# Designs tried in a protein design run: peptides against a protein of PDB entry 5LHZ. Part 84

Target 1, 78 residues: chain A of PDB entry 5LHZ
Amino acid sequence: QLLKSVFVKNVGWATQLTSGAVWVQFNDGSQLVVQAGVSSISYTSPNGQTTRYGENEKLPDYIKQKLQCLSSILLMFS

## One batch from the design tools (peptide; made by RFdiffusion4, then SolubleMPNN)

Design b2_p24_8_s1 (from b2_p24_8, 12 letters changed)
Fold by OpenDDE base, seed 1:
Structure b2_p24_8_s1 (fold): chain B 78 residues (1-78), chain A 24 residues (1-24)
Amino acid sequence: as target 1 above (78 residues)
Amino acid sequence: SSEIEEDRKLIEDIRNLLKELNSQ
């Protein structure tokens, strides 16, 4: 269930879920799901392929860029 | 590696922000 959605100019939509997760839908068609207490993050590419990344692997640069963007978005909530 | 540690820190920073958000 959706708790709150915010539109971010030139980025996309960020949605807080009732589960505590955040779901980001980027303008390029990709998606990120991150949740506190869960050891992996979920990335869905524009073609619909989903990959989970753990804490003991190198992140692709494009994933890091989107995570950094998400960090900036979340800072605006506080 | 140092790079993996940096990536882990990035994710952890986000999780901490989420924790703060979820506490509202």
Scores: peptide ipSAE 0.626, ipTM 0.897, DockQ to the pose 0.860
Fold by OpenDDE base, seed 5:
Structure b2_p24_8_s1 (fold): chain B 78 residues (1-78), chain A 24 residues (1-24)
Amino acid sequence: as target 1 above (78 residues)
Amino acid sequence: SSEIEEDRKLIEDIRNLLKELNSQ
C-alpha cells in the first residue's frame, strides 16, 4: 500500500510505502525501491528491466547517482 | 574493496534514514 507520495522538483515522484520501503519514479523513466531490513535494492530501467543489487557488489555509477539523490529526498522528508 | 565499502555505506545511510522516517 501507498502511504504518502511527494513530487520532487527536477527528480520525479517519491512514495513512502506501508512496508517501510521508499519508491522513487525518476523523470528518466527509471525506478528505485529501497527498504530498511532488506539486503538488496531494486532498480528498474526505463525499458522495464529490473535488477536487484546486494551489499557486496560495486554499484553502477548511474545507480549511485540516484541513491545520492534519494538521500537528499529522505532528508527533505524529515 | 574500498569501492564496495563506499557503496554499502551509501545504502546503509539510506536505510538509516528510512528507519527514522518509519518511526515518525
Scores: peptide ipSAE 0.627, ipTM 0.897, DockQ to the pose 0.858
Fold by OpenDDE base, seed 4:
Formats: C-alpha cells, structure tokens, sequence
Structure b2_p24_8_s1 (fold): chain B 78 residues (1-78), chain A 24 residues (1-24)
C-alpha cells in the first residue's frame, strides 16, 4: 500500500500510496486523502468524522487551507 | 458559482500534480 512517507515540518506526515493517492496526516489530527482519477476527496476531522467532497460544492475554508498545503507538499515530493 | 469553480480548480491542480508524481 505505502510507496513513500515523508515528514513535513510544521504540517505532519505525507504518504504516497501505490494506488496513486496521497494521504496526509496533519499535526492537528486531521487527515486528507486525494487520488487522481477519483472525483472526490476525503477529509477526516480530528474527532474522527470523515466527509467526502465532490467537485460541485463549496469547500470549507479549513479544507481549502489543507489542500493548499497539500499542493506545497506535492511540490516537495518532486 | 465562481467559488465552486475556484474550488474545483484547486482540486484539479492537485490531481494534476499527483499525475505527474505517479508518472515517475
């Protein structure tokens, strides 16, 4: 399942999966999973609640902030 | 809405970065 895991300073851990997904475990206890070819993203809040977000809805600001962070992380991978 | 479109673009940018990463 795991391809590569990296520690990201002031963010948490980011893991590349063999599925093509990226899994981020943030320091605040939340998690984010994004996968190419899948039309939704998965966010798990620190309290364990998981929500999937599609592409025809407004994203909460805290989700957008973490997605912006993920963009920076992916640039670090390359 | 324009906000939904912006959010979609953000996700697509990430997916494109993932595709590049997965092509290595």
Amino acid sequence: as target 1 above (78 residues)
Amino acid sequence: SSEIEEDRKLIEDIRNLLKELNSQ
Scores: peptide ipSAE 0.627, ipTM 0.897, DockQ to the pose 0.863
Fold by OpenDDE base, seed 3:
Structure b2_p24_8_s1 (fold): chain B 78 residues (1-78), chain A 24 residues (1-24)
Amino acid sequence: as target 1 above (78 residues)
Amino acid sequence: SSEIEEDRKLIEDIRNLLKELNSQ
């Protein structure tokens, strides 16, 4: 269930879920879901393919860039 | 590796920010 959605200029939409997760829908059509207490993150590419990344693997650069963006977004929430 | 550690640190920072946000 959705709690709050925030429009982020030049990025897309960031949504806080009642589950405690954050869901970002980027302008390029990709999506990212991160939740505290869950050991993996979920990335969905623009074509709809979903991949989960754990804590013991190298992240693709484009994923790191989106995570860095998410970090900045969360700082704006506070 | 050090690169994996950096990636883990990035995710951990995000999770900590989420925890703070969820505590409001």
Scores: peptide ipSAE 0.626, ipTM 0.896, DockQ to the pose 0.837

Design b2_p24_8_s2 (from b2_p24_8, 13 letters changed)
Fold by OpenDDE base, seed 5:
Structure b2_p24_8_s2 (fold): chain B 78 residues (1-78), chain A 24 residues (1-24)
Amino acid sequence: as target 1 above (78 residues)
Amino acid sequence: SSEIEEDKKLIEEIRELLKELNSQ
């Protein structure tokens, strides 16, 4: 279920889920889901392909950039 | 590796922020 959705200027939409996850829908068509207590993050590319990344693997730069953006978004929620 | 440690640190930061958000 969805708890709250916010429009983020120059980024897209960020949604807080009842599961404790945050779901970001970026303007480039990609998506990112991160949840506390879950050891992997979920990234969906613009073409719809979903990949999960664990905590002990190197992240692609484009994923890191989106995670940096997510950090800023979460601080804004505070 | 150092790069993996940096990535892990970033993810952990986000997870901590999520915990704070979920505690509201």
Scores: peptide ipSAE 0.596, ipTM 0.888, DockQ to the pose 0.861
Fold by OpenDDE base, seed 3:
Parts: structure tokens; sequence; C-alpha cells
Structure b2_p24_8_s2 (fold): chain B 78 residues (1-78), chain A 24 residues (1-24)
């Protein structure tokens, strides 16, 4: 269930879920879901393919860039 | 590797921020 959605200029939409996760829908059509207490992150590419990344694997650069963006978004929430 | 450790740090930073957000 959706709790709150915020529009982020030049990025897309960031939604706080009642589950405690944050769901970002980027302007390029990709999506990222991160939740505290869950050991993996979920990335969905613009074509709809979803991949989960764990803690002990190398992340693609474009994923790291989106995670860095998410970090900035979360800082704006506080 | 050091790169994996950097990735872990980034993810952990996000998780901590989420924890703080959820504590409101």
Amino acid sequence: as target 1 above (78 residues)
Amino acid sequence: SSEIEEDKKLIEEIRELLKELNSQ
C-alpha cells in the first residue's frame, strides 16, 4: 500500500510504502525498490525485467548511480 | 573486493536513512 508519493524534479517519483520500503519510478522507465531489513534490492529495467541484487555482488554502475540518487532523495525527506 | 565494500556502504547508508524515515 502507498503511504506518500513525492515528485522529484529531473528524477521521477519516490513513494514510501506502508511496508517500510521506498519505491522510485525513474523518468527513464526504470524502477528501484529498497527496504530496511531486506538483504537485497530490486531493480526493474525499462523493458520490465526485474533483477534482485544482494550484498556480496558487484553492482552495475547505473544501479549505483540510481542508489546514490535515492540516498539524496531520502535526505530530502528528513 | 574494495568495490563490493563500497557498494555495501552505499546500500547500508540507504537502509539507515530508511530506518530513520520509518521511525517518524
Scores: peptide ipSAE 0.596, ipTM 0.888, DockQ to the pose 0.861
Fold by OpenDDE base, seed 1:
Structure b2_p24_8_s2 (fold): chain B 78 residues (1-78), chain A 24 residues (1-24)
Amino acid sequence: as target 1 above (78 residues)
Amino acid sequence: SSEIEEDKKLIEEIRELLKELNSQ
């Protein structure tokens, strides 16, 4: 269930879920789902392929960029 | 590796921010 959605100019939509996760839908068609207390993040590419990344693996640069963007978005919530 | 540790720090930063958000 959706708790709150915010539009981020030139980025996309960020949605807080009742589960505590955050779901970001980027303008390029990709998606990120991150949740506190869960050891992996979920990335869905524009073609719909979903990949989970754990804590002990190298992240692709494009994932890091999107995570950094998410960090900036979350900072605005506080 | 150092790069993996940096990635961990980024994810942990996000998780901490989520924790704060979820505490509202």
Scores: peptide ipSAE 0.595, ipTM 0.888, DockQ to the pose 0.858
Fold by OpenDDE base, seed 2:
Structure b2_p24_8_s2 (fold): chain B 78 residues (1-78), chain A 24 residues (1-24)
Amino acid sequence: as target 1 above (78 residues)
Amino acid sequence: SSEIEEDKKLIEEIRELLKELNSQ
């Protein structure tokens, strides 16, 4: 269930979920989900393919860039 | 590797922010 959705200029939409997760829908059609207490993050590419990334693996640069963006968004929420 | 450690640090930063958000 959705708690709060915020439009982020030049990024897309960021939504806080009742589960404790944050869901970002980027303008490029990709999506990112991060949840407290879960050891992996979920990325969905514009073509709809979803990949989960754990804590002990290298992240693609485009994922890191979106995570950096997410950190800024979370500071907005708090 | 140092790259993996940097990635872990970034994810941990996000998780800490999530914890703070969820504590409201």
Scores: peptide ipSAE 0.596, ipTM 0.889, DockQ to the pose 0.835

Design b2_p24_8_s3 (from b2_p24_8, 14 letters changed)
Fold by OpenDDE base, seed 2:
Formats: sequence, structure tokens, C-alpha cells
Structure b2_p24_8_s3 (fold): chain B 78 residues (1-78), chain A 24 residues (1-24)
Amino acid sequence: as target 1 above (78 residues)
Amino acid sequence: SSSVEEDKKLIQEIRELLLQLNSQ
């Protein structure tokens, strides 16, 4: 369930979920889900392919860029 | 490697911010 959704200029939509996760829907059609207490992040590409990344692996640059964006969004939520 | 450590640091930063958000 959704707690709060906010429009983020030049990014897309960011939603706080009742589960404690944050879900970002980017303008390029990709999605990112991060949740406290879960050891992996979930990325869905524009074509619908979902990949999970752990904390002890190398991240693709495009994932890092989206995570850096998410960091800024989370600071705005607080 | 230092690159993996940087990525791990970024993820941990996000998780800490998320914990703070969830504590409100």
C-alpha cells in the first residue's frame, strides 16, 4: 500500500510504501525499490526486466546514478 | 576493491536515510 507519492522534477515519481520501502518510477520507464532491512535493491528496466543487487557487488554506472538520485529524494522526504 | 566499497557505501547511505524516514 502507498503512504505518500511525490512528483520529482526531471526524475519522475517517488512513493513511500507502508512496508517501509521507497519506490521510484523514473521518467525513462525504469523503477527502483529500496527497503530497510532487505539486503538487496530491486531495479526494473524500461523493458520490464527486474534485477536485484546486493551490497557486496559492483553496480552498473546507470544504477549508481539512479541511487544517487534516490539519496537526494530521501533527504527531501525527511 | 575500492569501487565495490564505494558502491556499498552508497547503498548503506540510502538504507540509513530510509531508516530515518521510517522512524518519523
Scores: peptide ipSAE 0.604, ipTM 0.883, DockQ to the pose 0.836
Fold by OpenDDE base, seed 4:
Structure b2_p24_8_s3 (fold): chain B 78 residues (1-78), chain A 24 residues (1-24)
Amino acid sequence: as target 1 above (78 residues)
Amino acid sequence: SSSVEEDKKLIQEIRELLLQLNSQ
């Protein structure tokens, strides 16, 4: 279930889920889902392909950029 | 590697922020 959704200028929409996850839908068509109690993050590319990334692997630059963006979003969420 | 460690740090930062958000 969705708890609340926030429009983020020049980024897209960020939604807090009752599960504790945050779901970001970026303007470029990609999506990112992160949850504190889950060992991996979920990234969906604009073409709909989903990849999960763990903590012990090198992240693509575009993933790092979106995670950094998410950090800023989480700060404004609270 | 150091690159993997810094990426891990970024993910951990996000998770900590999520925990803070969830505690509200």
Scores: peptide ipSAE 0.605, ipTM 0.884, DockQ to the pose 0.879
Fold by OpenDDE base, seed 3:
Structure b2_p24_8_s3 (fold): chain B 78 residues (1-78), chain A 24 residues (1-24)
Amino acid sequence: as target 1 above (78 residues)
Amino acid sequence: SSSVEEDKKLIQEIRELLLQLNSQ
């Protein structure tokens, strides 16, 4: 379930889930889901393909950019 | 590699921030 959704100008929507995860829906149609205690992050491309990334692998630049954006969003929440 | 370590640091930062958010 959704706990709280926040509109982020020029980015999209960031949602806290009751599970403790955060779900970001970007304006380009992509999505990120991150959760503390889970060893991988989930990225969904605009076409709906989902890829999970672990902590010991090289990330594509576009993923890093979105993660950096997510970092800023989480700082805003706290 | 150094690049992998940088990416790991970014992910860990996000997880830490998420833990802080969930503790509120």
Scores: peptide ipSAE 0.604, ipTM 0.883, DockQ to the pose 0.852
Fold by OpenDDE base, seed 5:
Structure b2_p24_8_s3 (fold): chain B 78 residues (1-78), chain A 24 residues (1-24)
Amino acid sequence: as target 1 above (78 residues)
Amino acid sequence: SSSVEEDKKLIQEIRELLLQLNSQ
């Protein structure tokens, strides 16, 4: 279930879920889901393939860029 | 490795910000 959705210029849509997770739908068609208390993040590529990344593994650069973007969005919400 | 530690730091920052958001 959705709590709040926010349009982010040049990024896409960021949605807060009732679970406490944040779901970002990027303009390139990719998606990112992050939740406090969950040990992995979920990334869905534009072709619909989903990969989970843990906290002790190397992240692809494109994932790091999207996470940096998410960090900026969350700072703006506070 | 330092690169893994940097990535971990980024994820932890996001989780902390999520906790703050969920408390509002």
Scores: peptide ipSAE 0.604, ipTM 0.883, DockQ to the pose 0.866

Design b2_p24_8_s4 (from b2_p24_8, 14 letters changed)
Fold by OpenDDE base, seed 5:
Parts: structure tokens; sequence; C-alpha cells
Structure b2_p24_8_s4 (fold): chain B 78 residues (1-78), chain A 24 residues (1-24)
């Protein structure tokens, strides 16, 4: 269930879920989900393939860029 | 490695911010 959705200029849509997760839908068609209490993040590419990344692995640069963007969004929500 | 540690720091930052958001 959705709690709040916010349009972010030049990024896409960021949605806070009742589960405690944040779901970002980027303009390039990719998606990122971060869930409270879960150690991994979920990335879905524009073609619909989903990959989970843990905290003890090296991240692709495009993932790091989107995570930096998510960090800024979360700061904005606070 | 330093690269993994850098990425870990980024994920931990996001998780911390998410916890703060959920406490509002």
Amino acid sequence: as target 1 above (78 residues)
Amino acid sequence: SSAVEEDKKLIQEIRKLLEKLNSQ
C-alpha cells in the first residue's frame, strides 16, 4: 500500500510505502526499492530484470549514482 | 576492500535515513 508519492524533478517518482519501504521509479524506466529491516536493496532494470545487492559487495557505478540520488530524496523527505 | 567499504557506507547512510523517515 502507498503512503505518499512525490514527483522529483529530473529523477522520477519517489513513493513511501506503508511497509516502511521507499520505492523510486526513475525516468529511465529503472526502479529502486529500499526496505526497513532488510539488509539488501532491490534494483529493477528498464527491461524488468531485478537484482538484489547486499552491503558487502561492490556496486556498479549506475547503482551508486541512483543510491546517491535516493540519499538526497530521503534527506528532502525529512 | 576500500571500494566495498565505500559502497557499504553509502547503503548504511540510506538505511539510517530511511529509519529516520519511518520515525516521523
Scores: peptide ipSAE 0.629, ipTM 0.895, DockQ to the pose 0.784
Fold by OpenDDE base, seed 1:
Structure b2_p24_8_s4 (fold): chain B 78 residues (1-78), chain A 24 residues (1-24)
Amino acid sequence: as target 1 above (78 residues)
Amino acid sequence: SSAVEEDKKLIQEIRKLLEKLNSQ
């Protein structure tokens, strides 16, 4: 269930879920999900393929860019 | 590696901010 959804210009939509997760739907069709209590992040590519990334692995540059964007969004929510 | 450490810091930052959000 959704708690709050925010439109982010030139980025997409960011949604806070009742589960404690934050879900970002990017304009390019990709998605990021971060969940409280879970150490990994979930990335879904525009083609629907989902990959989870942990904190002890090298991240693809495009993931890092989206995470930096997510960081700014989370600061905006708080 | 330093690259992994940088990425770890980024993920940890996200987690920290998420925890702050959920503490509202």
Scores: peptide ipSAE 0.628, ipTM 0.895, DockQ to the pose 0.771
Fold by OpenDDE base, seed 2:
Structure b2_p24_8_s4 (fold): chain B 78 residues (1-78), chain A 24 residues (1-24)
Amino acid sequence: as target 1 above (78 residues)
Amino acid sequence: SSAVEEDKKLIQEIRKLLEKLNSQ
């Protein structure tokens, strides 16, 4: 269930969910989901493949870039 | 490694911000 969806210029759409998660739908067709109480992040590529990343592993550069964007979005929501 | 630690800090930053968002 959605709490709030906002358009983010040059990024896409960011949605706060009642579950405590934040869901970002990027313009390139990829998606990120960060969920409260879950120790991993979820990335879905434009082709629909989903990968989960934990905090103790090396991240691909394109994931890091999107996570840095997500940090800015979370600051925007606050 | 330092690279893993750097990435870990990024994820932890996101989680901290998410916690703050959910606490408002």
Scores: peptide ipSAE 0.628, ipTM 0.895, DockQ to the pose 0.729
Fold by OpenDDE base, seed 3:
Structure b2_p24_8_s4 (fold): chain B 78 residues (1-78), chain A 24 residues (1-24)
Amino acid sequence: as target 1 above (78 residues)
Amino acid sequence: SSAVEEDKKLIQEIRKLLEKLNSQ
């Protein structure tokens, strides 16, 4: 269930879920989900393919860029 | 590797920020 959705200029929408997760829907059609208590992050490409990334692997640059955006968004919420 | 460690720190930062958000 959705708790709060915020429009982020030139990025997309960021939503807090009642589960404690944050869900970002980027303008390019991709998505990121980060969940409290879960060690992996979820990335969904524009075509709907979902990949989970853990903390002990090298991330693709495009993922790192979106994670940096997410960091900024989380700071905004705080 | 150093690249993996750098990416690990990024994910850990996000987790930390998320925990702070959920603590509000």
Scores: peptide ipSAE 0.628, ipTM 0.895, DockQ to the pose 0.749

## One batch from the design tools (peptide; made by RFdiffusion4, then SolubleMPNN)

Design b2_p25_3_s1 (from b2_p25_3, 14 letters changed)
Fold by OpenDDE base, seed 3:
Structure b2_p25_3_s1 (fold): chain B 78 residues (1-78), chain A 25 residues (1-25)
Amino acid sequence: as target 1 above (78 residues)
Amino acid sequence: SAAEQQKQQQEQLQAVLQKVQSFLS
């Protein structure tokens, strides 16, 4: 279930779920899901392929960029 | 209660922020 959604100009939509997870839908068609208490993050590419990344795993630069974007977005929720 | 649930949701949001920052550092 959805709790709160924020539109981010030139980025997409960010939604907090009732589970506590944050779901970002980027304009390029990709998605991120991050939830506390889960050791990994979920990235879905525009073609629908989902990859989970662990906290000790080296991230592709494009994932880091999207996470940095998410970090900035989260400040908008507070 | 609704107030308790709202507080918990805010705490979860903060935890997500900390997790993202951990991935970036």
Scores: peptide ipSAE 0.641, ipTM 0.898, DockQ to the pose 0.855
Fold by OpenDDE base, seed 1:
Structure b2_p25_3_s1 (fold): chain B 78 residues (1-78), chain A 25 residues (1-25)
Amino acid sequence: as target 1 above (78 residues)
Amino acid sequence: SAAEQQKQQQEQLQAVLQKVQSFLS
């Protein structure tokens, strides 16, 4: 279930789910899902390939950039 | 209750934020 969807200028859409996840759909076609209680994050590239990353893994820079963006977005939900 | 659900959802947001910050650390 969707709780709240927020349009973020120059980023895309961010949605809070009842599952405890935040789902971001970026303008470049990629997606990021981060869920409370789950130790990994999910990234889907524009071509549809999905990869999960653990918290102790070294992340690609483009993933870090999107996570940094998400960090800023989360403040908008407060 | 609705208040309890809202509190739960806010806690989940905080948990997500902390997780993101951990990934970025």
Scores: peptide ipSAE 0.642, ipTM 0.899, DockQ to the pose 0.829
Fold by OpenDDE base, seed 2:
Structure b2_p25_3_s1 (fold): chain B 78 residues (1-78), chain A 25 residues (1-25)
Amino acid sequence: as target 1 above (78 residues)
Amino acid sequence: SAAEQQKQQQEQLQAVLQKVQSFLS
């Protein structure tokens, strides 16, 4: 269930879910889901392929960039 | 209550933030 959605210029939409997750839909068609209490994050590429990354896993740079963006977005919900 | 739910959601948000920051460390 959706709780709150925020439009972010030149980024996309960010949504907080009642489950405790934050779901970002980027303008490039990719998606990022970070769930509280879950040790991994979920990234879906524009082609629809989903990959989960663990806390100790080395991340691709483009994922880090999107996470950095998400970090900034999270402040918008506060 | 609504206040409790709002507090819970804020805590969840902080947990997500901490997780993201952990991944970026």
Scores: peptide ipSAE 0.642, ipTM 0.898, DockQ to the pose 0.863
Fold by OpenDDE base, seed 5:
Parts: sequence; C-alpha cells; structure tokens
Structure b2_p25_3_s1 (fold): chain B 78 residues (1-78), chain A 25 residues (1-25)
Amino acid sequence: as target 1 above (78 residues)
Amino acid sequence: SAAEQQKQQQEQLQAVLQKVQSFLS
C-alpha cells in the first residue's frame, strides 16, 4: 500500500509504502526497494529480473549510483 | 493515533536512510 509518492526530476518516482519500504522507479525502467527491518535491498532491472543484495555484498557500481540517488531522495520525504 | 503513525513513518524513513548509507560505505 502506498503512503506517499514523490516525483524526482531526471530520476523517476519514489514511493514510501506502509510497510516502511521505499520504492524507487527509475526512468531507465529499473526499480529499487529498501525496506526497514530487512537486511537486503532489492534491485529490479528493466527486463524485470530481480536481485537481492545483502549489506556485506559488493554492489555493482550502477546500483551504488542509484543508492546514492536514493539517499538524496530520502531527504525530500522529510 | 495519526500523529503516532506519522512519527513511526518518519522513523522508518530514517531507518531506510541508515541502511542505504551502510550499503554505500
């Protein structure tokens, strides 16, 4: 269930869910989900393939870039 | 209450932020 959605220019849409998760839909078609209380993050590629990454895993640079973007977006929600 | 809910949602956002920062560090 959606709580709040924010349009981010040149990025896409970021949504806070009632579950506590933040869901970002990027303009390139990829998606990122980070949930409070869950130790992993979820990345979905434009083709629909979903991969979960743990905190101790090495992240691909393109995912790190999206996380950097997300960190900036999170400040917009407050 | 609604106020408590709002506070909880904000705390969840903070938790997400900290998690993201952990992944980036």
Scores: peptide ipSAE 0.643, ipTM 0.898, DockQ to the pose 0.810

Design b2_p25_3_s2 (from b2_p25_3, 15 letters changed)
Fold by OpenDDE base, seed 1:
Structure b2_p25_3_s2 (fold): chain B 78 residues (1-78), chain A 25 residues (1-25)
Amino acid sequence: as target 1 above (78 residues)
Amino acid sequence: SSAAQQQQQQEQLQKVLQKVQSFLS
């Protein structure tokens, strides 16, 4: 279930789910899902390829950038 | 209750934030 969706200018849409996950749909067509209690994050590229990353994995810079963006977005839900 | 549900969702949000920060650290 969708709990709250926020439009973020020049970024896209961020949605909090009742599951505890936050789902970001970026303007470039990529998606990011982060959920408490799950050891990995999910990134879907614009072409639809989904990759899960663990906490101790080295992340590509473009993923780090999106996570940094998400960090800022989370303040919009508080 | 609605208040309890909202509090739980806020706690989950904080945990998501902590997770994101751990990935970035």
Scores: peptide ipSAE 0.655, ipTM 0.907, DockQ to the pose 0.835
Fold by OpenDDE base, seed 2:
Structure b2_p25_3_s2 (fold): chain B 78 residues (1-78), chain A 25 residues (1-25)
Amino acid sequence: as target 1 above (78 residues)
Amino acid sequence: SSAAQQQQQQEQLQKVLQKVQSFLS
């Protein structure tokens, strides 16, 4: 269930779910889902392929950039 | 209560932020 959604200019939409997860839908068609208590994050590429990354994995730079963006977005919910 | 629910959701956001920051560290 969706709890709160915010539009982020030049980024896309960010939504907090009742589960506690944060779901970002980027303008490039990719998606990112992060939830506390889970050891991995979920990234869906524009082609629809989903990849989960563990906390000890080396992340692609474009994923790091998305996460950096997410960190800024999270402040919009506070 | 609504206040308790809001508090819990805010705590979840903080935990998500902490997790994201750990991934970026």
Scores: peptide ipSAE 0.654, ipTM 0.906, DockQ to the pose 0.849
Fold by OpenDDE base, seed 5:
Structure b2_p25_3_s2 (fold): chain B 78 residues (1-78), chain A 25 residues (1-25)
Amino acid sequence: as target 1 above (78 residues)
Amino acid sequence: SSAAQQQQQQEQLQKVLQKVQSFLS
């Protein structure tokens, strides 16, 4: 269930779910889901392919860039 | 209460932030 959604200029939409997860829908069609208590993050490419990454796993640079963006977005929910 | 629920959601948000920062470290 959706709890709160915010529009982020030049990024897309960020939504906090009732589960506590944050779901970002980027303008490039990709998606990112991060939830506390889950050891991995979920990335969905524009073609719909979903990949989960663990904390000790080396991330592709484009994923890091999106996570960096997310870190800034999270401050918008406060 | 609504206030308690709101606080809980804010705490979850902080935990998400911490996780993101951990991934970026």
Scores: peptide ipSAE 0.657, ipTM 0.907, DockQ to the pose 0.874
Fold by OpenDDE base, seed 3:
Structure b2_p25_3_s2 (fold): chain B 78 residues (1-78), chain A 25 residues (1-25)
Amino acid sequence: as target 1 above (78 residues)
Amino acid sequence: SSAAQQQQQQEQLQKVLQKVQSFLS
């Protein structure tokens, strides 16, 4: 269930779910889902392939960039 | 209550932020 959705210019949409998870839908068709209490984050590529990343593994640069973007968005939520 | 639920949602948001920052550290 959706709680709050924010449109971010040149990025896409960021939505907080009632579960507490944050779901970002980027303009390139990719998606991120992050939830506290879960050891991994979820990235879905534009073709629909989903990959989970743990805190200790090396992230692709494009994932780091999207996470940095998410960090900025979350600061705006607050 | 609605107030308690709103507070919980804000706390969860803060925890998500902390998690993202941890991934980027």
Scores: peptide ipSAE 0.655, ipTM 0.906, DockQ to the pose 0.870

Design b2_p25_3_s3 (from b2_p25_3, 17 letters changed)
Fold by OpenDDE base, seed 3:
Structure b2_p25_3_s3 (fold): chain B 78 residues (1-78), chain A 25 residues (1-25)
Amino acid sequence: as target 1 above (78 residues)
Amino acid sequence: SAAAEEAQRQAQLQAVLQKVQSFLS
């Protein structure tokens, strides 16, 4: 269930869920889910393939870029 | 209460931020 959604110019939509997760839907069709209390993050590519990454894994650069974007977006929910 | 629910919402946002920063460090 949704708590709050924000439109982010040139990025897409970011939504906070009642589960404690933040869900980002990027303009390129990809998605990122980060949830409090869960040790992994979820990335879904535009073709629908989902990959989970643990906190000790080496991340692809494009995932790091999207996480950096999310870090900035979180300020919009305060 | 509404105040308690809002406090929980803010705490969850902070937890997500800390997780993201951990992944990026």
Scores: peptide ipSAE 0.667, ipTM 0.905, DockQ to the pose 0.852
Fold by OpenDDE base, seed 1:
Structure b2_p25_3_s3 (fold): chain B 78 residues (1-78), chain A 25 residues (1-25)
Amino acid sequence: as target 1 above (78 residues)
Amino acid sequence: SAAAEEAQRQAQLQAVLQKVQSFLS
């Protein structure tokens, strides 16, 4: 269930779910899910492949970039 | 209450933010 969705120009849509997760749908077709209380994050590539990353893993640069974007987006929910 | 629900929403957002920042550190 959706709590709030925000449109981010040149990025996509970000949605806060009742589960505590934030779900970002990027314009490039990829998706990112970050859930409160869960130790990993979920990234889905444009082709639909999903990968989970833990906090102690080395992240691909494109994941870091999307996380940085998410950090900025979160300010729009406040 | 609406206030309690909003507080919960904000707490969850802060948790997500801290997690993201942890991944980026």
Scores: peptide ipSAE 0.666, ipTM 0.905, DockQ to the pose 0.835
Fold by OpenDDE base, seed 5:
Structure b2_p25_3_s3 (fold): chain B 78 residues (1-78), chain A 25 residues (1-25)
Amino acid sequence: as target 1 above (78 residues)
Amino acid sequence: SAAAEEAQRQAQLQAVLQKVQSFLS
């Protein structure tokens, strides 16, 4: 269930869910889900392939960039 | 209460932020 959604210019949409997750839908068609209490993050590529990454896993640079973007977006929900 | 729900919402956001920062560290 959705709690709050915000439009982020030149990024896409970010949504806070009742589950404690934040879900970002990027303009390039990719998606990122970060869930409170879950050790991994979920990335879905534009073609629909989903990959989960653990905290100690090496992340692709494009994932790091999206996480950095998410860090900034979180301030918009406060 | 509404105030308690808002506080919980903010706490969840903070938890997500901490996780993101952990992944970026």
Scores: peptide ipSAE 0.666, ipTM 0.905, DockQ to the pose 0.866
Fold by OpenDDE base, seed 2:
Structure b2_p25_3_s3 (fold): chain B 78 residues (1-78), chain A 25 residues (1-25)
Amino acid sequence: as target 1 above (78 residues)
Amino acid sequence: SAAAEEAQRQAQLQAVLQKVQSFLS
């Protein structure tokens, strides 16, 4: 269930869910979900494959880039 | 209350930010 959605130019859509998660739908068709209290993050590729990454796991560079983007988006939420 | 719900929303956003920063550190 959605609380607030924002359109981010040249990135996609970012949505805060009632669960406390933030869900980003990127323009390339990929998705990222981050939720407090959950030890992992989820990335869904454009083909629909979902991968979960733990806090101590080495992340692919493209995932780090998307997380950095999310960090910037979160700072714009009010 | 509406104020309590807004406070909770803000707290959750902050917690998500902290998690993202942890993953990037």
Scores: peptide ipSAE 0.667, ipTM 0.905, DockQ to the pose 0.874

